Peptides against a protein of PDB entry 2MBZ. Designs and how they scored, part 104

Target 1, 143 residues: chain A of PDB entry 2MBZ
Amino acid sequence: GINLTPEEKFEVFGDFDPDQYEEEVRERWGNTDAYRQSKEKTASYTKEDWQRIQDEADELTRRFVALMDAGEPADSEGAMDAAEDHRQGIARNHYDCGYEMHTCLGEMYVSDERFTRNIDAAKPGLAAYMRDAILANAVRHTP

## One batch from the design tools (peptide; made by RFdiffusion4, then SolubleMPNN)

Design b2_p26_6_s1 (from b2_p26_6, 13 letters changed)
Fold by OpenDDE base, seed 2:
Structure b2_p26_6_s1 (fold): chain B 143 residues (1-143), chain A 26 residues (1-26)
Amino acid sequence: as target 1 above (143 residues)
Amino acid sequence: MVTYVKNATRRNAAGALAALSGYVAP
């Protein structure tokens, strides 16, 4: 799991328990490459690393919300750029994330209610907007 | 062209959940 003290975890994640998914993921998908890569990378993460990851996630959320509020379509340059940054963030912090992988994640955001609720907590429809932006970004980067 | 595959999505959900352990927002 995340190698932080309970106090550090609270400082970074607040009431969110990051370990709540660990058992489920291990039982269902412990043999996947993405899981192994994530466990390997995050094993060395400090409190500062996790805080950076949260800051990046918050920034991305704000960007997407701002785009939605501005009426920018999900296939706009701005939305696709935000999607690209999201993909790169996953790749940097957790596991290799190509465009096909990213589109699959986007689909999960709208098909798994747990993800949808978590994402849409920032703004209703955000998960769908992200999915559409992710798809558009993938299309523009693949033949 | 990006192709959606349900099996890939299900498999990738594991990685996403693992990553989400480090995200308040994805």
Scores: peptide ipSAE 0.038, ipTM 0.691, DockQ to the pose 0.066
Fold by OpenDDE base, seed 4:
Structure b2_p26_6_s1 (fold): chain B 143 residues (1-143), chain A 26 residues (1-26)
Amino acid sequence: as target 1 above (143 residues)
Amino acid sequence: MVTYVKNATRRNAAGALAALSGYVAP
């Protein structure tokens, strides 16, 4: 799980406990390369590392929300660039994330209501917008 | 061209946990 004290976890994640999903993740994906890579990378993460990851996620969320508020299509250059940054962030922090993997994640964001609910807390429809931007970004990089 | 793998919703292990945590706005 997350290698933080309960106090540190609260400081970073608040009432949300990411470790609540540890067993499910292991059961569903424990034999994948992505899981192994993530475990290896995150094992040494400090509170500051996790906070940075949260800050990056928040910044990206703000970018997507701003794009939606501006009426920019999910396949706009701005939206696709945000999706690319999202992909790269996953790659840096967790596991190798190619464009196919990224599109799979996007689909999960709209098919698993837990993801949808958490993402859409920032703005209704954000999960769907992200999925579409992720797909568009993948398409432009895999002609 | 981008393809969707048959286990698209089941193969992205680390992303599931991390993605959920990342999109809980402070």
Scores: peptide ipSAE 0.037, ipTM 0.691, DockQ to the pose 0.056; fails the geometry check
Fold by OpenDDE base, seed 5:
Structure b2_p26_6_s1 (fold): chain B 143 residues (1-143), chain A 26 residues (1-26)
Amino acid sequence: as target 1 above (143 residues)
Amino acid sequence: MVTYVKNATRRNAAGALAALSGYVAP
């Protein structure tokens, strides 16, 4: 799992324990390239690496929330750019993430209640907004 | 245009959970 002490995990993730999903992830996707890439990349991650990833996630969340609050459509340039940054962040930190993969992730955000609840904790409807922005970004890059 | 089906989404959800393992949304 994540190579952090319990204290470090708490400092980075708070009450959320990523390791609680390790068995489910392995069972569902243990034979995928994405899983293997993620395991290979994260095996060397330090506390500082994980903290950076969380900071990036928080920044992206704030960005999407700000777009929603401003009334920007999910297919606006601002929202699509945020979606692109999200895709690139996944690619850097976890696994190769093309536009098709990204749209699948976006759909999961609204179809898996666990994801929806977690994302919408920042703002109701955020998961749906992200999904729509992800799709719009994919469409503009694959016309 | 990008297209996908539910089965494809489920297969690719590995990336999402992997992202969740390192991406804690508020």
Scores: peptide ipSAE 0.041, ipTM 0.697, DockQ to the pose 0.066
Fold by OpenDDE base, seed 3:
Structure b2_p26_6_s1 (fold): chain B 143 residues (1-143), chain A 26 residues (1-26)
Amino acid sequence: as target 1 above (143 residues)
Amino acid sequence: MVTYVKNATRRNAAGALAALSGYVAP
């Protein structure tokens, strides 16, 4: 969960409350190490920390969109580097995120329509592009 | 030219945060 005051949460996330997913997340993954790591790590996060995380996510979104607009394939060096930064961002901010885990997340982006809709709000097909870039990045780092 | 809405970014981040607790995607 996000340990901010209601006012701080509104300032960072606006009308969209991330905690709306808390129950589902707990039910699906509450017994996982990733969940525990995320809970522990984010417990100390300030408003500024959450804002930084939002800014980082926005920057990555812009990068992927720019790559798509430029016609760069999802397995280009630029797209794979963006995927790597995405993976590292998760690892830094939330929980240990190896390449297998990252690939699973990428698959969720295209298999869960809620994620697809949210991601594609930036650009149609972005979720699929990200999934493909994530997979390509995982492949290039697999011995 | 692509325009970005802050709400869209926030929803994406929020969705990611929700997913960030899981080991396995469905």
Scores: peptide ipSAE 0.036, ipTM 0.683, DockQ to the pose 0.159

Design b2_p26_6_s3 (from b2_p26_6, 11 letters changed)
Fold by OpenDDE base, seed 1:
Structure b2_p26_6_s3 (fold): chain B 143 residues (1-143), chain A 26 residues (1-26)
Amino acid sequence: as target 1 above (143 residues)
Amino acid sequence: MVTYVKEATRRNAAGALAALTMYVAP
């Protein structure tokens, strides 16, 4: 789980505890390389590291919302660049994330209502927009 | 709107962090 004290967890994540998904993730993906990589990387993360990750996520969300508000299509350069930054953020902070993996994550965002609800809280349809941008970005980077 | 987005982002990020390895296999 997240290697923070309860107080630190609250400061970073508020009332939402990400560890509520730990058992499900372990059951479904505990034997994957991605899971092992994530556990290894995050084991050393400090409160400041987690806060940085939150800040990066916040910036990305604002960026996607702004694109949607501007009417930019999900396959625009701006949207695809945001998707690329999202992919790179996952790779940097959690596990190797190629374009295939990224598209799978995008599909999860629209197929798992828990993700959809959380994402769309920022803006209705954001999860679908992100999925489409992720797919478009993968396509442009696949020869 | 800013605070709303920020709060939504936190929920999303927190959930995604724990469940980030979850995906739809092709």
Scores: peptide ipSAE 0.035, ipTM 0.678, DockQ to the pose 0.161
Fold by OpenDDE base, seed 4:
Structure b2_p26_6_s3 (fold): chain B 143 residues (1-143), chain A 26 residues (1-26)
Amino acid sequence: as target 1 above (143 residues)
Amino acid sequence: MVTYVKEATRRNAAGALAALTMYVAP
């Protein structure tokens, strides 16, 4: 689990506790390289590290919302660049995230209602927009 | 809206963190 006190967790994640999914994650992906890498990386994370990750996610969310509000297609250069930054953020903070893995994550965003609900809280349709941008970004980098 | 996006992102990031740790396998 995340090595933070309850107070620190609240400061970073608010009322949402990511550790509530720890058992499900272990059950579904505990034998994957991604899980191993994530556990190894995050084991040393401080409160400041987690806050940085959240800040990066916030900025990315705002960026995608702004793109949608501006009417930029999900396969626009701006949207694909945002998707690329999302991929790189995952790679930096959690586990190696190639374009195939990234597209799988994008599909999860629209197929798992828990993700869809959480993502679309920022803006309706954001999960689908991100999925499409992720796919477009993958396509342009894997001809 | 900033706080709303922040909360959504926290849930998304936490969900994504859970999911990032979750949807590892294609």
Scores: peptide ipSAE 0.038, ipTM 0.701, DockQ to the pose 0.193; fails the geometry check
Fold by OpenDDE base, seed 2:
Structure b2_p26_6_s3 (fold): chain B 143 residues (1-143), chain A 26 residues (1-26)
Amino acid sequence: as target 1 above (143 residues)
Amino acid sequence: MVTYVKEATRRNAAGALAALTMYVAP
């Protein structure tokens, strides 16, 4: 779990408790390298680390929303760059995230309604846009 | 918009921390 006090968790995550998914994650992926890497990396994270991760996610969300609002296609350079930053953020903060893994995550964003509703709370269709941008970014980097 | 984006991102990031961790689709 996240090594924060209840107060710190609230300050960083608000009413959303990420630990609510810990059991499911462990059951589904507890034996994967990604899980082990994430547990290892995040075990030392401070409140400030988690806040930074949230801030990075906020910035990325704003970028994607702005691209959508501007009518930029998901395979635009801007959208693909945002997707690349997303991939690198995962790799930096959680686990090795290659382009194939990233595309799988993108598919999850649209196939798991829990992700879809959370993402689309920022803007309807954002999950699909991100998925498409992720795919496009993967394609341009893996010809 | 900023408030909604921030809140959605926070939930997404937290959920992603848990879920992004592990989705390996074959």
Scores: peptide ipSAE 0.037, ipTM 0.690, DockQ to the pose 0.178; fails the geometry check
Fold by OpenDDE base, seed 5:
Structure b2_p26_6_s3 (fold): chain B 143 residues (1-143), chain A 26 residues (1-26)
Amino acid sequence: as target 1 above (143 residues)
Amino acid sequence: MVTYVKEATRRNAAGALAALTMYVAP
């Protein structure tokens, strides 16, 4: 799992423990390239690396919420750019994330209630907004 | 709001780590 002490994990993630999903992830995706890449990349991550990842995610969440509050459509340039940054963040930190993969992840955000609940804790409807922005971003990058 | 956003973000980021496979919606 995450190579941090319990105290470090608490400092970065609070009461939420990402490792609570480790078994499910391994069972569902343990034989995939994405899983392999993620395990290889994250094996060397320090507390500072994980904190950076959280900070990046936090910034993106704030951006999406601000866009929603402003009434910007999910296919606006701003929303699509935020989606692109989200995709790139996954690619840098975890595994290769093309546009097809990204759209699948977006769909999962609205199909798996655990994701929906977690995401919408920031703002109701955020998961759906992100999914739509992810799709729009993929479409604009499709030849 | 900031606190709730941050908490949700942490859970979302952790979820992204877990979300490794393409999902095909029906």
Scores: peptide ipSAE 0.037, ipTM 0.693, DockQ to the pose 0.137; fails the geometry check

Design b2_p26_6_s4 (from b2_p26_6, 10 letters changed)
Fold by OpenDDE base, seed 1:
Structure b2_p26_6_s4 (fold): chain B 143 residues (1-143), chain A 26 residues (1-26)
Amino acid sequence: as target 1 above (143 residues)
Amino acid sequence: MVTYVKEKTRRNAAGALAALTLYVAP
């Protein structure tokens, strides 16, 4: 799990406990490279590292919401750029994330109600918008 | 006007969710 004290976890994640999904993730993905990479990377993360990751995620959320509010389509340059930054953020912080992996994650955001609920807390339809932007970004980067 | 639900909590969850996002076979 996340190597933080309960107090530190609360400071960074608030009422959300990411470790509540640890067993499910292990059961589903424990034998994958992505899982191993994530465990290896995050094992050394400090409170400050996790806070930075959260801040980056917050910025991306704001960008997507702003794009939606402006009426920009999910295949706009702005939306695809935000999706690219999202992909790169996963890659540097958690595990290698190619465009195929990223599109699969996007599909999960709309097919798993737990993800949809958490994402759409920022704005209804955000998960679907992200999924569409992720797909568009993958398409434009496919030779 | 759009109302956002528990924005602070959601923001805190975003990074954590990303850490747990893994491949889903189509």
Scores: peptide ipSAE 0.037, ipTM 0.663, DockQ to the pose 0.193; fails the geometry check
Fold by OpenDDE base, seed 5:
Structure b2_p26_6_s4 (fold): chain B 143 residues (1-143), chain A 26 residues (1-26)
Amino acid sequence: as target 1 above (143 residues)
Amino acid sequence: MVTYVKEKTRRNAAGALAALTLYVAP
């Protein structure tokens, strides 16, 4: 789990507690390599690490929103680059994330209402845009 | 500029992504 005090969690995540989903994640994916890698990596994370992760996510969200506002298609170079950075961020912070896994994550963003609602809080349609950019990025990297 | 409410909402969104970011089989 996240090794932060309640106060630190509040400072980093606000009213959102990521640990709310820990049991569900364990039940659904506890036997996967991704879960094991994530638990191993995050076990040593400090408050500063979690804050960095949040900052990275915020920056990436801003990039996608800016692309959408500019009318850039999800298969534009800019959108695909943002998707690639998203993939790499997952790889650095959580678990090995290949393009196939990334596309599955993108599908989850539009199929799980919780993800859709939370992502689209930044901009309506962002989850779908991210999914499409993720797919496009995967395609351009698949021989 | 992003309001406090929007900032809080965005932070929650980022946190949700981190918490639930796992592979889903197609």
Scores: peptide ipSAE 0.037, ipTM 0.659, DockQ to the pose 0.225
Fold by OpenDDE base, seed 2:
Structure b2_p26_6_s4 (fold): chain B 143 residues (1-143), chain A 26 residues (1-26)
Amino acid sequence: as target 1 above (143 residues)
Amino acid sequence: MVTYVKEKTRRNAAGALAALTLYVAP
């Protein structure tokens, strides 16, 4: 799992325990390249690395929320750019994330209530907005 | 200004994005 003390985990993730999903992730994806890549990359992550990842995610969340609040469509340049940054963040921090993978992630965000609930905690409908932006970004990069 | 509740919620959401992000396309 994440190589942090319980205290550090709390400081970084708060009440969210990423380890609660470790077994499910392993069962579902443990034999995939994405899983292996993620385990390899994250094995050396420090508290500061995890905090940075969280900060990046927070920034993107705020960015998407701001776009939604401004009424910008999910296929706007701003929303698609945010989606692209999201994709690149996954690629840097976890595993190779192409546009197809990203699109599938977006679909998961709206089809798995656990994702939807966690994402929409920032703003209702955010998961759907992200999914749409992700799809739009994928389309513009895969004509 | 971010309240404690907002900060907590934000971290939870970010953590979910990171921890649950692993997905493989069919």
Scores: peptide ipSAE 0.036, ipTM 0.660, DockQ to the pose 0.228; fails the geometry check
Fold by OpenDDE base, seed 3:
Structure b2_p26_6_s4 (fold): chain B 143 residues (1-143), chain A 26 residues (1-26)
Amino acid sequence: as target 1 above (143 residues)
Amino acid sequence: MVTYVKEKTRRNAAGALAALTLYVAP
């Protein structure tokens, strides 16, 4: 799990416990390379590292919301660039994330209601917008 | 005007997503 004290976890995540999903993640993907990479990388993460990851996610959320509010299509250069940054963030922080993997993640965001609900908490339709931007970004990088 | 979730709530949501951000295509 997250290698933080209960106090540090509270400082970063507040009343939310991210470890509530640890058992499900292990059950579904515990034998995958992605899981092993994530466990290896995050084992050394400090409170400051986790805070940075949260800040990066918040920034990307704000960028996508701003694009939607501006009426930019999900296959615009701005939306695809945001999707690329999202992919690279996963690669840096968790596990190798190619365009195919990223596309699968995007599809999960709209097919798993838990992801959809959590993402759309920022703005209704954000999960679908992200999925479409992720797909467009993958297409432009794998012609 | 659209109101957005508070930053703290957004961070919590992002944390939940990060915890589940694992998927291998069949």
Scores: peptide ipSAE 0.034, ipTM 0.668, DockQ to the pose 0.198

Design b2_p26_7_s1
Fold by OpenDDE base, seed 1:
Parts: C-alpha cells; sequence; structure tokens
Structure b2_p26_7_s1 (fold): chain B 143 residues (1-143), chain A 26 residues (1-26)
C-alpha cells in the first residue's frame, strides 16, 4: 500500500484511505501491466509526492466544476483539455494511460457507484461530465 | 470549509480511480 504513516495519510488524504481498496484492486487487476507500473512508481513516493498528486487532482476537479457551472459542453475545448490533463496526470503518476484506457476509466466513473458518489460529492453530475469529456478527448485524438 | 472538503473528496476519488483503474482490462 501507500508507504505513509497513519498521521501522514491523514494529512494528505484526510478521511479518505485509498489503501482500503488494495485487496479489491489486487484481485481484479493484480496481473495487469498497469498495476505493476503503479506499484513501481508509487513505491518511491514521499508524503510530498502524494500531496502534489492530491493538489493536482483538486485543481482538475475545480476546473471541471467551473466548466459545468459556465455551461460549457463536455465536448468543448475547455472540457477536453481538462480531460487530456487528467489522462496525462494518470500517465505521469500511476501507469501508461492511453486514450482507450482513459475511456474505460471514464466509464467506470459512472458505472461504479462508489466512484460516482465520491466524484459527485464535488458537484452532482461531475462523474458523467468527466466521462463525456474523456470520451470526447479520446475521439479528437484519434486521427 | 465545506467546499474544500468536497474538493478533497473529489481528489480522493480521482486518486482512487487512477490507482484502481491501473489494471482494468480494456
Amino acid sequence: as target 1 above (143 residues)
Amino acid sequence: DEEERRRRRAAGALAFASAYLSGKPL
């Protein structure tokens, strides 16, 4: 799991503990390249690294919420750019994330109620908006 | 305060999704 003390985890993640899903993740995807890449990359992460990742995620969430509040379609340039940044962030921090993989992640955001509930805590419909933006971004990058 | 808490929950969900989806077959 995440190599932080309970105190450090609280400082970075608050009441959210991603390690609570470690067993499920291992059972479902433990034999995939993505899982191996993620474990290799995150093994060296410090508290500051995890905090940076959380800060990036916060910023991205704010961007999507702002786009929704402005009435920008999920296939707008702004929304697709935010989706692209999301994809690139996953690629840098966790595992190689192509457009197909990203689309699959987007679908999970709306099909797994745990993701939907947690994402929509920022704004109702955010998970669906992200999924649609992710799909649109994937389409525009498929020449 | 409430807004920051919502952002943190969303960030956690994104981080979880990124880690959780690391091995999802496409």
Scores: peptide ipSAE 0.100, ipTM 0.709, DockQ to the pose 0.600; fails the geometry check
Fold by OpenDDE base, seed 3:
Structure b2_p26_7_s1 (fold): chain B 143 residues (1-143), chain A 26 residues (1-26)
Amino acid sequence: as target 1 above (143 residues)
Amino acid sequence: DEEERRRRRAAGALAFASAYLSGKPL
């Protein structure tokens, strides 16, 4: 789990404790390289590290919403660049995230209603927009 | 403001969950 005190967790995540997913994650992915990498990398994270990660996610959310509001298609350069930054953020903070893995994440955003509902809280259709941008970014980077 | 803060925290928690839930290709 996250190496923070209950008080620190509350300050960073509020009512949304990410450790609520620990059991499901362990059952589904506990034997994967991604799980091991994330566990090892995040074990040393401080409250400030987690706050930075949250801030980065919030910024990307606002960026995608702005693109949608501007009418930019999901396969626009702007949307694909945002998707690339999302991929790199995962790679930097959690585990190696190639384009194939990233597209799998995008599909999860629209196929798992829990993700769809939470993402679309920022803007209806955001999960689908992100999925499409992720796919487009993967395609442009695949020879 | 409270609603916005709640939304941001939800996004952060989702990002964390996504990182762990992506341990296998779907």
Scores: peptide ipSAE 0.095, ipTM 0.695, DockQ to the pose 0.506; fails the geometry check
Fold by OpenDDE base, seed 5:
Structure b2_p26_7_s1 (fold): chain B 143 residues (1-143), chain A 26 residues (1-26)
Amino acid sequence: as target 1 above (143 residues)
Amino acid sequence: DEEERRRRRAAGALAFASAYLSGKPL
């Protein structure tokens, strides 16, 4: 799991505890390469590493919200670029994330109510917008 | 700031999704 004290976890994640999902993740995907890669990478992460990851996610959320507020389509260059940055962030921090994997993640954002509710806390419809941008970005990068 | 708290929760979900999806098989 995340090797932070309860206080450090609160400082980084607030009331969100990622460790509460560790058992579910292990049960569902414990035999996948993605799980193995993520566990191996994150095992060395410090509090500062997790904070940077959180800050990066916050910034990306703000970017998508701003795009929605501006009325930019999910298949606009701005939205697709944000989706690409999201994909690259996953690849850098957790596991190899190709465009097909990214598309599957996007679908999960709208199919798993836990993700939908948490994402849409920033702005209603954000999860669907992200899913659409992820799909558009995947399409433009698929020959 | 409530808006910041909302964004933090969303970012947490994204981080979780990234970690959670790390295990989601294709």
Scores: peptide ipSAE 0.104, ipTM 0.710, DockQ to the pose 0.609; fails the geometry check
Fold by OpenDDE base, seed 4:
Structure b2_p26_7_s1 (fold): chain B 143 residues (1-143), chain A 26 residues (1-26)
Amino acid sequence: as target 1 above (143 residues)
Amino acid sequence: DEEERRRRRAAGALAFASAYLSGKPL
């Protein structure tokens, strides 16, 4: 699991305990390269690293919400740029994330109700908006 | 095809791993 004390986990993640999903993740994807990369990369993460990751995620959420509130379509440059930053963030922090992988993540955001609920907590329809932006970004980067 | 399905499953797993293991779905 995440190598943080209970206190540090609370400070970073609040009431959300990512380790509660460790068994499910291992069962479903424990043999994938992405899982292996993530475990290897995050093994050295400090509290500050995890906090940075959370801050980046929060910033991205705010960006997408702002785009939606502004009426920007999911295939706008702004939305696609946010999606690209999201992809790059995953690549930096967790595992190699190409455009195909990213689109799969986007689909998960709308197909797994747990993700949908968590994402849409910020704004209803955000998961779908992100999925569409992710797809649009992938398309524009495909020759 | 089967490879595409496998990649999608893996991507989903990775998304889940990164999202949930990172403490957020993003």
Scores: peptide ipSAE 0.087, ipTM 0.702, DockQ to the pose 0.053; fails the geometry check

Design b2_p26_7_s2
Fold by OpenDDE base, seed 2:
Structure b2_p26_7_s2 (fold): chain B 143 residues (1-143), chain A 26 residues (1-26)
Amino acid sequence: as target 1 above (143 residues)
Amino acid sequence: MEEERRRRRAAGALAFASAYLIGRPL
């Protein structure tokens, strides 16, 4: 799992423990390139690295929420740009994330209740909004 | 205060969900 002490994990992730999904992830994706890349990249991550990743995620969440609150469509330039930044963040921190992969992730956010519940904790409907923005962003980059 | 905590928790979940639960095949 993540190489942090319980105290460090609490400081970075609070009540959320990403390692709770380690077994399921390994069982489902352990033979994929994405899994391998993620394990390799994150193996050297420090507490500060994980904190940076969390900060980036927090910022992205705030951006999407702000867009929703402003009434911006999920296929607006602003929403699609936020989706693109999300894709690029995954690519930098975890694994190569093309538009097809990103679209699959977006669909998972609305089809797996665990993701939906966790994402929508920030704002109801956020998961669906993100999915739609991700799809729109993928479409505009693959005309 | 509570809303920000919810956002952080959700963002964290999103980040790691994206990282580990790699795209369900459609």
Scores: peptide ipSAE 0.120, ipTM 0.738, DockQ to the pose 0.548
Fold by OpenDDE base, seed 4:
Structure b2_p26_7_s2 (fold): chain B 143 residues (1-143), chain A 26 residues (1-26)
Amino acid sequence: as target 1 above (143 residues)
Amino acid sequence: MEEERRRRRAAGALAFASAYLIGRPL
């Protein structure tokens, strides 16, 4: 799990404990390269590293919400750029995230109700918007 | 305050769900 004290976890993640999903994640993905890469990368992360990751995620969420509020299509340059930043953030912080993997994640955001509820807590329809932006970004980067 | 906490929870879920729940079984 995340090598932080309960207090540090609370400071970074608030009421959300990512380790609550550790068993499910291990059962479903424990044999994947992505899981192994994430475990290896995050093993050295400090509280500051986790806080940065959370800040990046918050900023990304705000960007997508702002795009939606502005009426920008999910396949707009702005939305696709946000999706690209999301992909790069995953690649930097967790595991190699190609466009195919990113698209799979986007589909999960709308197919797993737990993800949908969590994402749409910021704005209804955000999960679908992100999925569409992720797909559009993947398409524009595929020759 | 509640909206910001909700946004943080959603963002945290996004970051860690994306990190830990690696999509559909390939």
Scores: peptide ipSAE 0.119, ipTM 0.734, DockQ to the pose 0.564
Fold by OpenDDE base, seed 3:
Structure b2_p26_7_s2 (fold): chain B 143 residues (1-143), chain A 26 residues (1-26)
Amino acid sequence: as target 1 above (143 residues)
Amino acid sequence: MEEERRRRRAAGALAFASAYLIGRPL
């Protein structure tokens, strides 16, 4: 799991405990390269590393919300760039995330109600907007 | 202030969950 004390976990994640999903993640993805890469990378992460990852996620959320509030379509340059930054963030912090993998994640955001509910807590329809931006970004980067 | 901090933490937690819940077809 996360190599932090309970106090550090609370400081970084607050009311959300990532360890609550550890068993489900292992059952669904434990035999994948992505799971192995993530476990290897995150094993050395400090509290500051996890806080940075959370800050990056929060910033990206705010960026997508701002795009939606401005009426920018999900296939706009701004929305696609935000999707690209999201993909690259996953690649840096967790596992190799190609465009196919990223589109699969986007589909999960709208098909798994737990993801949809959590994402849409920032703004209703955000999960769908992110999925559409992820797909558009993948299309523009497909040769 | 506290509600906004709570919402930000929830958003970060989701990103974390999304990184671990690999949306890859099995």
Scores: peptide ipSAE 0.107, ipTM 0.722, DockQ to the pose 0.500
Fold by OpenDDE base, seed 1:
Structure b2_p26_7_s2 (fold): chain B 143 residues (1-143), chain A 26 residues (1-26)
Amino acid sequence: as target 1 above (143 residues)
Amino acid sequence: MEEERRRRRAAGALAFASAYLIGRPL
């Protein structure tokens, strides 16, 4: 799991502990390259690294919410750019994330109620908006 | 305070999805 003390984990993640899903993740994806890459990259992460990742995610969430509030469609340049930044963030911090992988993640956000509930806590419909932006971004980057 | 907590929960979900739950075609 994440190599932080319980206190550090609380400071960074608050009430959300990603390690609660360790068994499910291992069962579903333990034999994938993405899982291996993520474990290798994150093994050296400090509290400050995890905090940076959370800050980036917070900023991205605010950005998508602002786009929705402004009435920007999910296939707008602003929404697609936010989706691209999300993809690149995954690639930098966790594992190689191509556009196909990213679209699969987007579909999971709307098909797994746990993700939908957590994401939509910021704004109802955010998960669907993100999925649509992710798909649009993938399409524009696929000749 | 509630908005910040909601944003943190959403960010946590995004980070978790990015880090651990790897999308696959169904």
Scores: peptide ipSAE 0.125, ipTM 0.738, DockQ to the pose 0.560

